# Ledger of designs, part 123: peptides against a protein of PDB entry 7Z53

Target 1, 150 residues: chain A of PDB entry 7Z53
Amino acid sequence: PRIKNQADCIPFFRSCPACPGSNITIRNQINALTSFVDASMVYGSEEPLARNLRNMSNQLGLLAVNQRFQDNGRALLPFDNLHDDPCLLTNRSARIPCFLAGDTRSSEMPELTSMHTLLLREHNRLATELKSLNPRWDGERLYQEARKIV

## One batch from the design tools (peptide; made by RFdiffusion4, then SolubleMPNN)

Design b2_p27_2_s3 (from b2_p27_2, 25 letters changed)
Fold by OpenDDE base, seed 2:
Structure b2_p27_2_s3 (fold): chain B 150 residues (1-150), chain A 27 residues (1-27)
Amino acid sequence: as target 1 above (150 residues)
Amino acid sequence: NLALLLDLLLELLNRLLRRLLLLLSRL
């Protein structure tokens, strides 16, 4: 490897191969994402992840936000709870975990982090406005309606 | 009764706005 010290490296693994047919001359990748445009980068492609991305402590239909940090009162992405968190391994002094988002790449690039943060904020804004307009809506409906707009 | 009517109206308005936004996003 070009980098001799692997202790501080972000572990990137090659995706699992898809094996369509008998003549595998070209390695294809398995797609684990939803096949349709549903903002899965924000909400996740799997139900367990989608649930973990939600604030389930109330009936406001909100996405979960960072509990440790804010940007001048504005929400940040929540932290993930990874056993071997690559963000903690990469910068041991900062002790900042990776962010949790629908897209696992949310912590790989600052641009992605920013976009995911903006979309999270937009969802929560929409859910809040929808709650104001529709006080009788429950958290599930608020979440789904905000998601449909995003 | 008035509050319920207002809620229904607001719900309809939100549905319309959402649909409009979705339609506009497809243009």
Scores: peptide ipSAE 0.017, ipTM 0.430, DockQ to the pose 0.016; fails the geometry check
Fold by OpenDDE base, seed 4:
Structure b2_p27_2_s3 (fold): chain B 150 residues (1-150), chain A 27 residues (1-27)
Amino acid sequence: as target 1 above (150 residues)
Amino acid sequence: NLALLLDLLLELLNRLLRRLLLLLSRL
């Protein structure tokens, strides 16, 4: 290896290739997160994260929203509760944590934050509408049905 | 997908049913 001192190395493993179907010459990585396009950037790819992204205080099937801030009455992404929150380190005076989303990169750039916010709003809109249409649906069903539409 | 289509159809049906019930309640 070019680098002889292992202490100078950051361990980085290349993702496994997906099996090429029918004459695909382009190497694609295997998706090990989810089996299909399921908006995991909004809902998370793991059950603990998915639960943390939900408003579990009621049976409305809503995603969790920011409790400190709103955009003219519109929901914002909830804040994360990271021990070493990088967002708190960028501007210690503002004390604004990183946003919690299904994708941890949601706070890396405003464009991502905006997209995640829009999709969160859309989910909550759909869940609210579905609740209106189906008053007897529980929070789990509302969440899953809204998720299917998103 | 079929699931989404069914959901949309169910939603549409629910909306139509609600509208129908509202119309019938006015009669």
Scores: peptide ipSAE 0.006, ipTM 0.306, DockQ to the pose 0.015; fails the geometry check
Fold by OpenDDE base, seed 5:
Structure b2_p27_2_s3 (fold): chain B 150 residues (1-150), chain A 27 residues (1-27)
Amino acid sequence: as target 1 above (150 residues)
Amino acid sequence: NLALLLDLLLELLNRLLRRLLLLLSRL
């Protein structure tokens, strides 16, 4: 069932209905996420999301980081740009949006937030080191090679 | 503190990888 009210809920879909061309009486499903361990929680399972998770302002192959906050100079997850951000509803005074990650649950639990933050930091570290080792690599290659290592 | 544990794990990973990168750079 599709959650109709997404204003106060974190939508998370693991599978989508897949109707074969015949015999619509049997509802099958297709995996809505990646089927293997590919760090999709960090990079997303869809290309548009994956692009939004990247720092596209340079050719360093970095993931996007929070622009408002840092943890003692260390990167935090970027904020999402949700129209009806449930995180803004939980603490109206703080006005802290949900975090953008490959997994929409990144803001559901501090443990998930921490893990995603850690992996984001690791990616960016790897991309930075790879750039140092391979100065001629462009941002796409740096991103993909760092992603392969993560 | 889970955050501290994660930071320590990351630091360990960073140290290991730096060592690996340094070893590879010598090849």
Scores: peptide ipSAE 0.000, ipTM 0.252, DockQ to the pose 0.014
Fold by OpenDDE base, seed 1:
Structure b2_p27_2_s3 (fold): chain B 150 residues (1-150), chain A 27 residues (1-27)
Amino acid sequence: as target 1 above (150 residues)
Amino acid sequence: NLALLLDLLLELLNRLLRRLLLLLSRL
């Protein structure tokens, strides 16, 4: 960011421009999200993000959960690993990073965080039930079938 | 193979359950 005083500022970036082939000089933003109602806010719109959101340490088809904190034994969203983490920059005393979700805005307000947390828990619940019903399914199949239900 | 038949039946049941859940979510 061009702002040197980062103590009281949230580092927001301007959206990248779309370059349409038209003679129109009007600047439009690139759409980084899918237009489908496919729960991309939970699973991501791109393959690298989708992989980072998964628990790949086992064959249970689960989403990744927070490794530092829980809510009375219930899962929380995992932390992101941002170079210029706006959550760390805005509250240096708490030292709590932003949450990782399919939507990058998951930490913008508590209401979004709570909804993403709820859907994370629901996916993991469904994957667990599907594993119980189908013991021979691998982690990929469990993940995809749970995703189709969400 | 009885195990294969059971797997196919469970898979069919899950497909039906998924469709039911999707129908209920639209309600």
Scores: peptide ipSAE 0.017, ipTM 0.434, DockQ to the pose 0.016; fails the geometry check

Design b2_p27_2_s4 (from b2_p27_2, 20 letters changed)
Fold by OpenDDE base, seed 5:
Structure b2_p27_2_s4 (fold): chain B 150 residues (1-150), chain A 27 residues (1-27)
Amino acid sequence: as target 1 above (150 residues)
Amino acid sequence: DELLELLLKLLALNRELIRQLLLASRK
C-alpha cells in the first residue's frame, strides 16, 4: 500500500538506494539505520541547543569545549549553564556543573559522557583538517561538513 | 572530583579500546 496523504506523514527513512559495484542500472536498498553511527546526540536535536554546543567565537566550525579542564591537552565537554544545576546541587563541594551535550543524560551516564567527548574531539579534528584543506570555507560550512562526516 | 576522574579513566579506556579494534581490524 502507498500512502497518498503526505500531510500527516512523519518523514522517516529506513533504507537508502544503493547500486552494486559499477552497475548503476539496478537500484537496491540498504538499511539506512545500521549503515552509520548515529552521532545526532552530540549535536542536539533542537536548533537552540545545537547553537549552544558550537564554538561561535571563531569561524573554525568547532564544537564548544570545556574551559576549565582538559585531558592532556585534549578537549572535554563544556559545562552547561543551568539555573538550577542538579550536578552542583548533588555535590556542592566539587562544584562541577552538568556537561552540555546533545543528550541531556550525558552527565548521568559516564559512558555517554565519554562517547560524546570522543565524538566532540573527532568533530573538532575533522573541522580543523577541513579548514586546512579548504582555507576559504567559513565556520558554518566547516561545521556542517564535519558533522556529515561524523 | 570522582566524576572527572572516572570520566578521564573511561576516556582512556575507550581510546585504548578503539586503538585495539583498529589494530585487530587490520589482521
Scores: peptide ipSAE 0.008, ipTM 0.285, DockQ to the pose 0.015
Fold by OpenDDE base, seed 2:
Structure b2_p27_2_s4 (fold): chain B 150 residues (1-150), chain A 27 residues (1-27)
Amino acid sequence: as target 1 above (150 residues)
Amino acid sequence: DELLELLLKLLALNRELIRQLLLASRK
């Protein structure tokens, strides 16, 4: 059954179909996610997204953080800039946009939001420490090395 | 190991918060 009142529903969309092989009687879904080990949920699986998740205003190798809100001085996930932001549409009173993360599900489940936030903080912590240990490293190297550790 | 533990704790806290919110919404 379809829920009629969708005013405050989180939109979930079915993945694109994948039909491997000659027998098309059974449809499969395409898997857009990668392994947990590569931390693509934090860094993004696609290069354009990955760049948008980074703080490119300096050479510290940091991930982008929320510019409006903090958690007692601790970083939160940055907001996305969606044309039709479903998070804004679901709760018009709160006026909180969707989070930008490597995993699009980060704004769907609080558990994922929290996990991504922690890993973002850990990355930035690692990048900062790596910078202190290696002052001559540029932002790209800091980012990549921190990513490897996470 | 430490990060994993922190993740698990945070997940547990989230579940508890959600549970509390759900209970509060029923009143």
Scores: peptide ipSAE 0.012, ipTM 0.290, DockQ to the pose 0.018
Fold by OpenDDE base, seed 4:
Structure b2_p27_2_s4 (fold): chain B 150 residues (1-150), chain A 27 residues (1-27)
Amino acid sequence: as target 1 above (150 residues)
Amino acid sequence: DELLELLLKLLALNRELIRQLLLASRK
């Protein structure tokens, strides 16, 4: 390889290709997701992050939402708490910190932010409905079931 | 953008599925 020092590399793992059917020449990748939408970016890949993304103040199974701002009553992504917050550095006058999301890149592109926000809203909607239908479910079950549905 | 619209459409198209899943969760 051209790069000799592994520390200089960002590790990426390529998904396995789907089995070729109908002489497809385009390499398609296997989707191992159990849902129709890949919402992994919303929930985080590590347990500490996943916990930070959740509203742990109650047993409603909700994801954490912004406590300072709302979009006409609709939830926004919570803010992160970074020491050297690049979002704050980008526009010091606005003083809007980066969003906290499962994907650390959520604040780098408005499109990602929007997608995360929508999926967060959908999760919370589902969790709320699940709670209504299953009042005895605890927060963990609500969270997991909503996550499965998303 | 197009991706956002696609996501919204996908969610809308699967509304019935979501409802069925919610109802099934009661079992």
Scores: peptide ipSAE 0.000, ipTM 0.213, DockQ to the pose 0.024
Fold by OpenDDE base, seed 3:
Structure b2_p27_2_s4 (fold): chain B 150 residues (1-150), chain A 27 residues (1-27)
Amino acid sequence: as target 1 above (150 residues)
Amino acid sequence: DELLELLLKLLALNRELIRQLLLASRK
């Protein structure tokens, strides 16, 4: 191999190709992210993560919110439950864990944290309003409809 | 539009926090 120092290699995975079944010679990739407004940064692209981002304790279709802290009564992103939490390791005095969001970088950049927080608040606002307008809707429908509006 | 405004406000607050941290680090 041309590069002998394999320890410094950056792992990079190529996405799988899509098979459109046509005479298209252009390689298309399978989209592993959410397609709608690609709000995957908020809702997650994988089912396990998406479930963890939801408040499953009720049928209100809400996203999970921080249980320890609020911003003057307004919701904040929930904390993640990482074994070796980089946020705790980096700033031991603050003792603030990393935030859980659809984008794993949500705790790396304040801009992303802010955006995700606002979208979380908007989703929960919409879900609450939708519940008021449609009392018979279950939590799944409320969540999906709110997600579509966001 | 309102959400964007709120986003910008939060970004401004974060920027101010960083500024304060930098100032505190010099003392």
Scores: peptide ipSAE 0.014, ipTM 0.310, DockQ to the pose 0.015

Design b2_p27_3_s2 (from b2_p27_3, 19 letters changed)
Fold by OpenDDE base, seed 1:
Parts: structure tokens; sequence; C-alpha cells
Structure b2_p27_3_s2 (fold): chain B 150 residues (1-150), chain A 27 residues (1-27)
């Protein structure tokens, strides 16, 4: 079950509360995920960046996806909008701008790009399924609940 | 490896999702 008494909880990774009286099996799984991957790389550590990483065109709680390219129908990270984009300068043949993510290194290391892309897709999948399970939830609730699971 | 770790992460996420669905059905 979700934590209902927020007063007895402490801040945890991904802005999720940690409560000593929580279900041990669920908490252990969340702790394992947070210890492995800092979700701030995907969602952003600062509120302005976090908002820019979200799809604000609807109330589905989704992260923003690339509007120009897809990977065989699957989502890719959105592009950043840098004045002097180093990604365009270093690889002029590809002409692909830097990706926008919570981690600025996403465009520098293929491992990070792959990981962020995977987690982007998973977040959106989770948000979509949560919408089906809870049709009355708004976009903020869907986004936060999906983020808690990741 | 990174691929193995990511696969494990995906399985854990799927497990959490299934548990959440189960809890919703029980409510």
Amino acid sequence: as target 1 above (150 residues)
Amino acid sequence: SLSLRLARLMRKIEELLKEEEKRREEE
C-alpha cells in the first residue's frame, strides 16, 4: 500500500517518502532501485529542469519525448535547445543536437543515453498503466506515482 | 554488466507494478 501518514516519513530518493512502518517487501525493492539508479538523472534535480522534462500538453503524467525521431516506433529523449550546441559541433555529419535529460552527461556517454531512454519509456509505460488503473487521477498524481515506482 | 543490471531493474519495476495492481484489486 501507499504511505498515508506523511508526517512519519522522511525524504527519500525520487522525492518518495521513507517510512519505517512501511511494507518491508515493497520498501526493500524501492531501496534496491534507488541504490542502483539515481532517478534524478531522469527526472532532474531542479524544479525548472523537471518541468522541462515533462509533457505538459496533457494530464497523463508523461515525460517529454523526441518529436522528430523514434526508435522503431519507440520513444527517444527530447532535444535540448542550446545556443552553441556542442553535439552539433562535434558531429556535423549526424547533425543531432544534445539530448535533454536530468543528467547533462546523457549525450556524452552512450551508456547513459541508453539508460535514460529505457527509464523514459518505462516511466511513460507506468504512467499509462496507472491511468488505466486510476482513471480519476490527474497528470500530477500520475507523474508522481510513476516516479515513485521507478 | 550494464545490460544485466538494466534488465534486473526492469524486472523489479514490473514486479512493483504487478504488486500495485494486485493491491488495487483487493481494495
Scores: peptide ipSAE 0.019, ipTM 0.364, DockQ to the pose 0.024
Fold by OpenDDE base, seed 3:
Structure b2_p27_3_s2 (fold): chain B 150 residues (1-150), chain A 27 residues (1-27)
Amino acid sequence: as target 1 above (150 residues)
Amino acid sequence: SLSLRLARLMRKIEELLKEEEKRREEE
């Protein structure tokens, strides 16, 4: 049976329409639709963002994971590093910053957060398996090959 | 095609959800 420990869970709160960072623009809507085709909601559509979503501490081709929390030992999305973090501003008592993902709406919609988390885990699983099968591949090769399979 | 890519991704998500549910039931 599932071990219930709510203390290890990250609280998720939706922002109000008038709250900072909660406004969904037309551009965000378009990005949300197209991101499902190329999985850019996970990997990012811009190179600077894509690099920030990767684990650059090794040559394993992994995406970055949360450094503070896990879901019963499983990876969660990393936190963003925003100067004026809207997630912190909307609920100061929670003290949980916004998640970092290829889609900026990840912290606004729990459904997207869940999907991104699953795909993050899948990518890292694939990269790990590819490393086992191809030990001579570097981190860039592992990352790109795993991205193609996802 | 783009449609096939989307369909494949959706199937993968469904599979991952099923696996996640199975793992949580066993824990």
Scores: peptide ipSAE 0.115, ipTM 0.690, DockQ to the pose 0.034; fails the geometry check
Fold by OpenDDE base, seed 5:
Formats: C-alpha cells, sequence, structure tokens
Structure b2_p27_3_s2 (fold): chain B 150 residues (1-150), chain A 27 residues (1-27)
C-alpha cells in the first residue's frame, strides 16, 4: 500500500543487496520466483514455518496476524521472534522487528510486504467466508480450502 | 500447470490491489 504518513513507515533490511555472484543469492532468488507459483511466500514452503504462520488459537483456519499493530483496522503481518533480529538493529529507535512470512524477504522489500499483507487478508477473508458456509469444517479444512482458492 | 497457477495468482494480486486502492480513496 501507498505510504501516506511517513510516521507509519517501517524500517526494512536488505541482507545481500550486492551479491550477484553468490550461489546462495541465486538460490534465494530462484526460491523467491518459484514462491509465486504456489503462494509459498505467504504460506511457507516448509511445514514448521507454515504452522508458525497460522493462527493456532482457534479452529478458524486463519493465518496469524500482527498482535500489536493494525492498518486502519486491517490486519498486518505478524512479527517474527528472532533472537538477533536484523530489523531491530537497522533502526534501534523504532523497535519494530522483522515480519514473519513464507518468504524471508518480506522485511527487505516494501513491495513484498504489501503483497504478503494483501494475501494474508484475502486468506483470512476466505477462511471466514468458508466457515460461514461450512460451519462443521475444522481449522485445518478451512485453512487448506482457503489456501487452494488464494 | 505452473504457468496457469502463476497467472491466477497474478490476477488475484491485481484485483486485491485495485480493491485496496478503492478502499483507500473512500477513507
Amino acid sequence: as target 1 above (150 residues)
Amino acid sequence: SLSLRLARLMRKIEELLKEEEKRREEE
């Protein structure tokens, strides 16, 4: 989304802006590209990460949302829980940690953050609607069905 | 196919962006 108030800006961290010849960088770029095929940038490509991205406090099949901040009542990505959080180190005064997403670059590029946020909201919207249509579906079913639609 | 899934996702993103812009204009 477009930043209207500069006071609402969140610091971003780029891990390797100038590593074109790095094998790791190439692999990360490939992963970033392929993540758009299956939306793994939002849901995660590995089960442990995928579980951490979900709201496990209920059976609504929702993705986890930020517990501290909202955007005019709309959900934001949850914060990660890193011991050595690079986002906190980037701007120590802001004290805003990195976002948790399926793609680690979510806190490196505002464009990705915005996209992930939109898809997060869409998933939760779909899950909520599916719950209304199918009250007997559990959280796993709701999550999987919403994921298929996204 | 992978290409179709990608296209679907891109269309979804475009739709969401348009909806978000509309909501921002109404605020």
Scores: peptide ipSAE 0.103, ipTM 0.676, DockQ to the pose 0.034
Fold by OpenDDE base, seed 4:
Structure b2_p27_3_s2 (fold): chain B 150 residues (1-150), chain A 27 residues (1-27)
Amino acid sequence: as target 1 above (150 residues)
Amino acid sequence: SLSLRLARLMRKIEELLKEEEKRREEE
């Protein structure tokens, strides 16, 4: 079985979709389309978010990973730090906060969460490999080069 | 082009999904 330690597993659930106005809906749809062009669903479309999605504790060019949970030893998306976390509010029994991703919809749709997680893992894999091949590259270079390959 | 970038990303996602499925089957 894939799951070795249930204590390390995060229950996946769907959050209730927001009911934005028509203009907000259009913007969200546009953002969804553009995210696939620049992979902003993984890396973020704004610099403050992009920085929060990165592991800045070292010079390895990695994206941040969840510090509380792993998927059978594999990385998961980090949790966001929202004051009024809609994921916690929606499913109070699970008590799992929203994931931090470039696309806010990641916590609303487990399918997107899975995709983002896979790309997170791929980025970190690439960054690690690039570090091995180019030991002199700093974190910024590793991050950017891995991002280009993804 | 933007279309090529999109296509590449989609192919990459599909590849990763297939690899993940393979790993799940082997575990």
Scores: peptide ipSAE 0.020, ipTM 0.510, DockQ to the pose 0.034; fails the geometry check

Design b2_p27_4_s1 (from b2_p27_4, 16 letters changed)
Fold by OpenDDE base, seed 2:
Structure b2_p27_4_s1 (fold): chain B 150 residues (1-150), chain A 27 residues (1-27)
Amino acid sequence: as target 1 above (150 residues)
Amino acid sequence: SPFLKEIELKLRFLLRELEALLRRLLA
């Protein structure tokens, strides 16, 4: 359902400060939750990774998508190119490599994979609409503007 | 970041529903 009254929502904090005597496991979990709702996981926090996550074959400002598979016509995350790919080693029958995303955990947790996929689709949707509205914008501007909206 | 805000609200809703279910379980 669509929630309109935010005041009725239970407060959900993305992060928590370090507390004396706190369990390190709890801290790690909190950090993971913060990343889960942050678009930076999709775009990559480092420039080299961010470039690899983009579709550089055109000036449409799109993120790269899977070139082998689609979800009923919808985009999926691109595959990574890892030496000793752990995803291939885990299930040798499936022969599906790890996904490439801003967070390496995307292939470890289906929840993260789904969220990253949705944000990927949203970015590309926005970039496409921005291109329609602003035909003279180059790929860099389209990418940055879509990123800001997400 | 309107899209992220929408996702956040949905997550809060789900957490609230989970809390309600837990309360019923423990009642």
Scores: peptide ipSAE 0.023, ipTM 0.360, DockQ to the pose 0.030
Fold by OpenDDE base, seed 4:
Structure b2_p27_4_s1 (fold): chain B 150 residues (1-150), chain A 27 residues (1-27)
Amino acid sequence: as target 1 above (150 residues)
Amino acid sequence: SPFLKEIELKLRFLLRELEALLRRLLA
């Protein structure tokens, strides 16, 4: 993202600055985010990662959500489990580990984190609806169908 | 941020539309 005044920004993963409260709409940034709506970005391009991103404790086809925190009842990305968590190291005051997402860049830019969060929520919403419509579908089917819609 | 909200709204709109279409197809 394009940051004009880094003095008003706080560092994130890889020292990527984020300026909270910015009301400037940057078209290039928006385009980048919209172009980021890729299955690989949300669901992971590698099967091991994709599995880690899923809620495998049931057959609901859901993506895994944060088990420690919610956003007023709404899902947040699950935390990753990194030995040397760069998010913790970069901003020790925040004490928030990196999020687990389809792309490691999800924690590099807050904008991408937000996008991933939104798509996580939408996936799970869709999966829930699909379950309602198709009670016999297993988790894999629900997951794949929701993924196609997202 | 405003741009994130815009994206959110667009995504929600699109996904809702897709959901509606899906429901229609699966009904």
Scores: peptide ipSAE 0.016, ipTM 0.317, DockQ to the pose 0.028
Fold by OpenDDE base, seed 1:
Structure b2_p27_4_s1 (fold): chain B 150 residues (1-150), chain A 27 residues (1-27)
Amino acid sequence: as target 1 above (150 residues)
Amino acid sequence: SPFLKEIELKLRFLLRELEALLRRLLA
């Protein structure tokens, strides 16, 4: 979910901030997109966060997905477990927490949330394909190999 | 990196859908 009460513009592209009062537009520039995409923002730059982003209930090397909601059958980012969740605080009646991603900004901008969601789906797709091709690989191997490809 | 082009194309279609979903969830 998006944090609605953000008053300041948030950096999205290096030269283009996402402002709360601005219309959501997608910049049709692959160079800008490629420069923005950092896999560490999806997988987490710290080991504890990285582990929390993974599905550790099996040996499939998957990233964790939302357990409450799906996007027409497609995976969404899992919810975070913040003590002072700003998404919950902005709308107490909705009771929708912030998404968990490798970057805390995942719920601040829908563009960023979308990107993280797509990369989540791609990772899980790759891990699934790798499992099919390499049935003997364990979850760690599948996760790492998929991560390298993304 | 090999999938960035594909992600770009998907993003064009999914961004609005995700925004709509988020608005519905937060409404």
Scores: peptide ipSAE 0.029, ipTM 0.481, DockQ to the pose 0.034; fails the geometry check
Fold by OpenDDE base, seed 5:
Structure b2_p27_4_s1 (fold): chain B 150 residues (1-150), chain A 27 residues (1-27)
Amino acid sequence: as target 1 above (150 residues)
Amino acid sequence: SPFLKEIELKLRFLLRELEALLRRLLA
């Protein structure tokens, strides 16, 4: 809901330059953000959270996706159910709750939200592909194998 | 993960581009 520019394809090439700047403060900020590139932030570090992040309605090994919103047909992070949702408090008129992710900061920083969203999509893509290649695998196997690849 | 590396590189690039845009707006 907050970020709507994910509809366009984002090319990921290994030849893509990082373009590190000479500005130390900017570099520090970039480094801080890139340090959050951790799969644990997508899958959750604790089992209860990890289960909540999964789509348990089927045996496809998918992560849960937002049921209210999509980005031009592409998946978004699911919403959390916080008692005192800080995202709702920051903008009372928008009424958009925090996203559910392995890291609560995903709703605070657009960069993290985008990254988590991309990894969510990648996981689900991988799980879907693995299901096609291995039709006999159950949801748990698909989930774990996709997680390993991410 | 190679995918994570690609995301990292892309994010760094996007942040630099965003910084450049902000500089233009604030100039």
Scores: peptide ipSAE 0.028, ipTM 0.407, DockQ to the pose 0.036

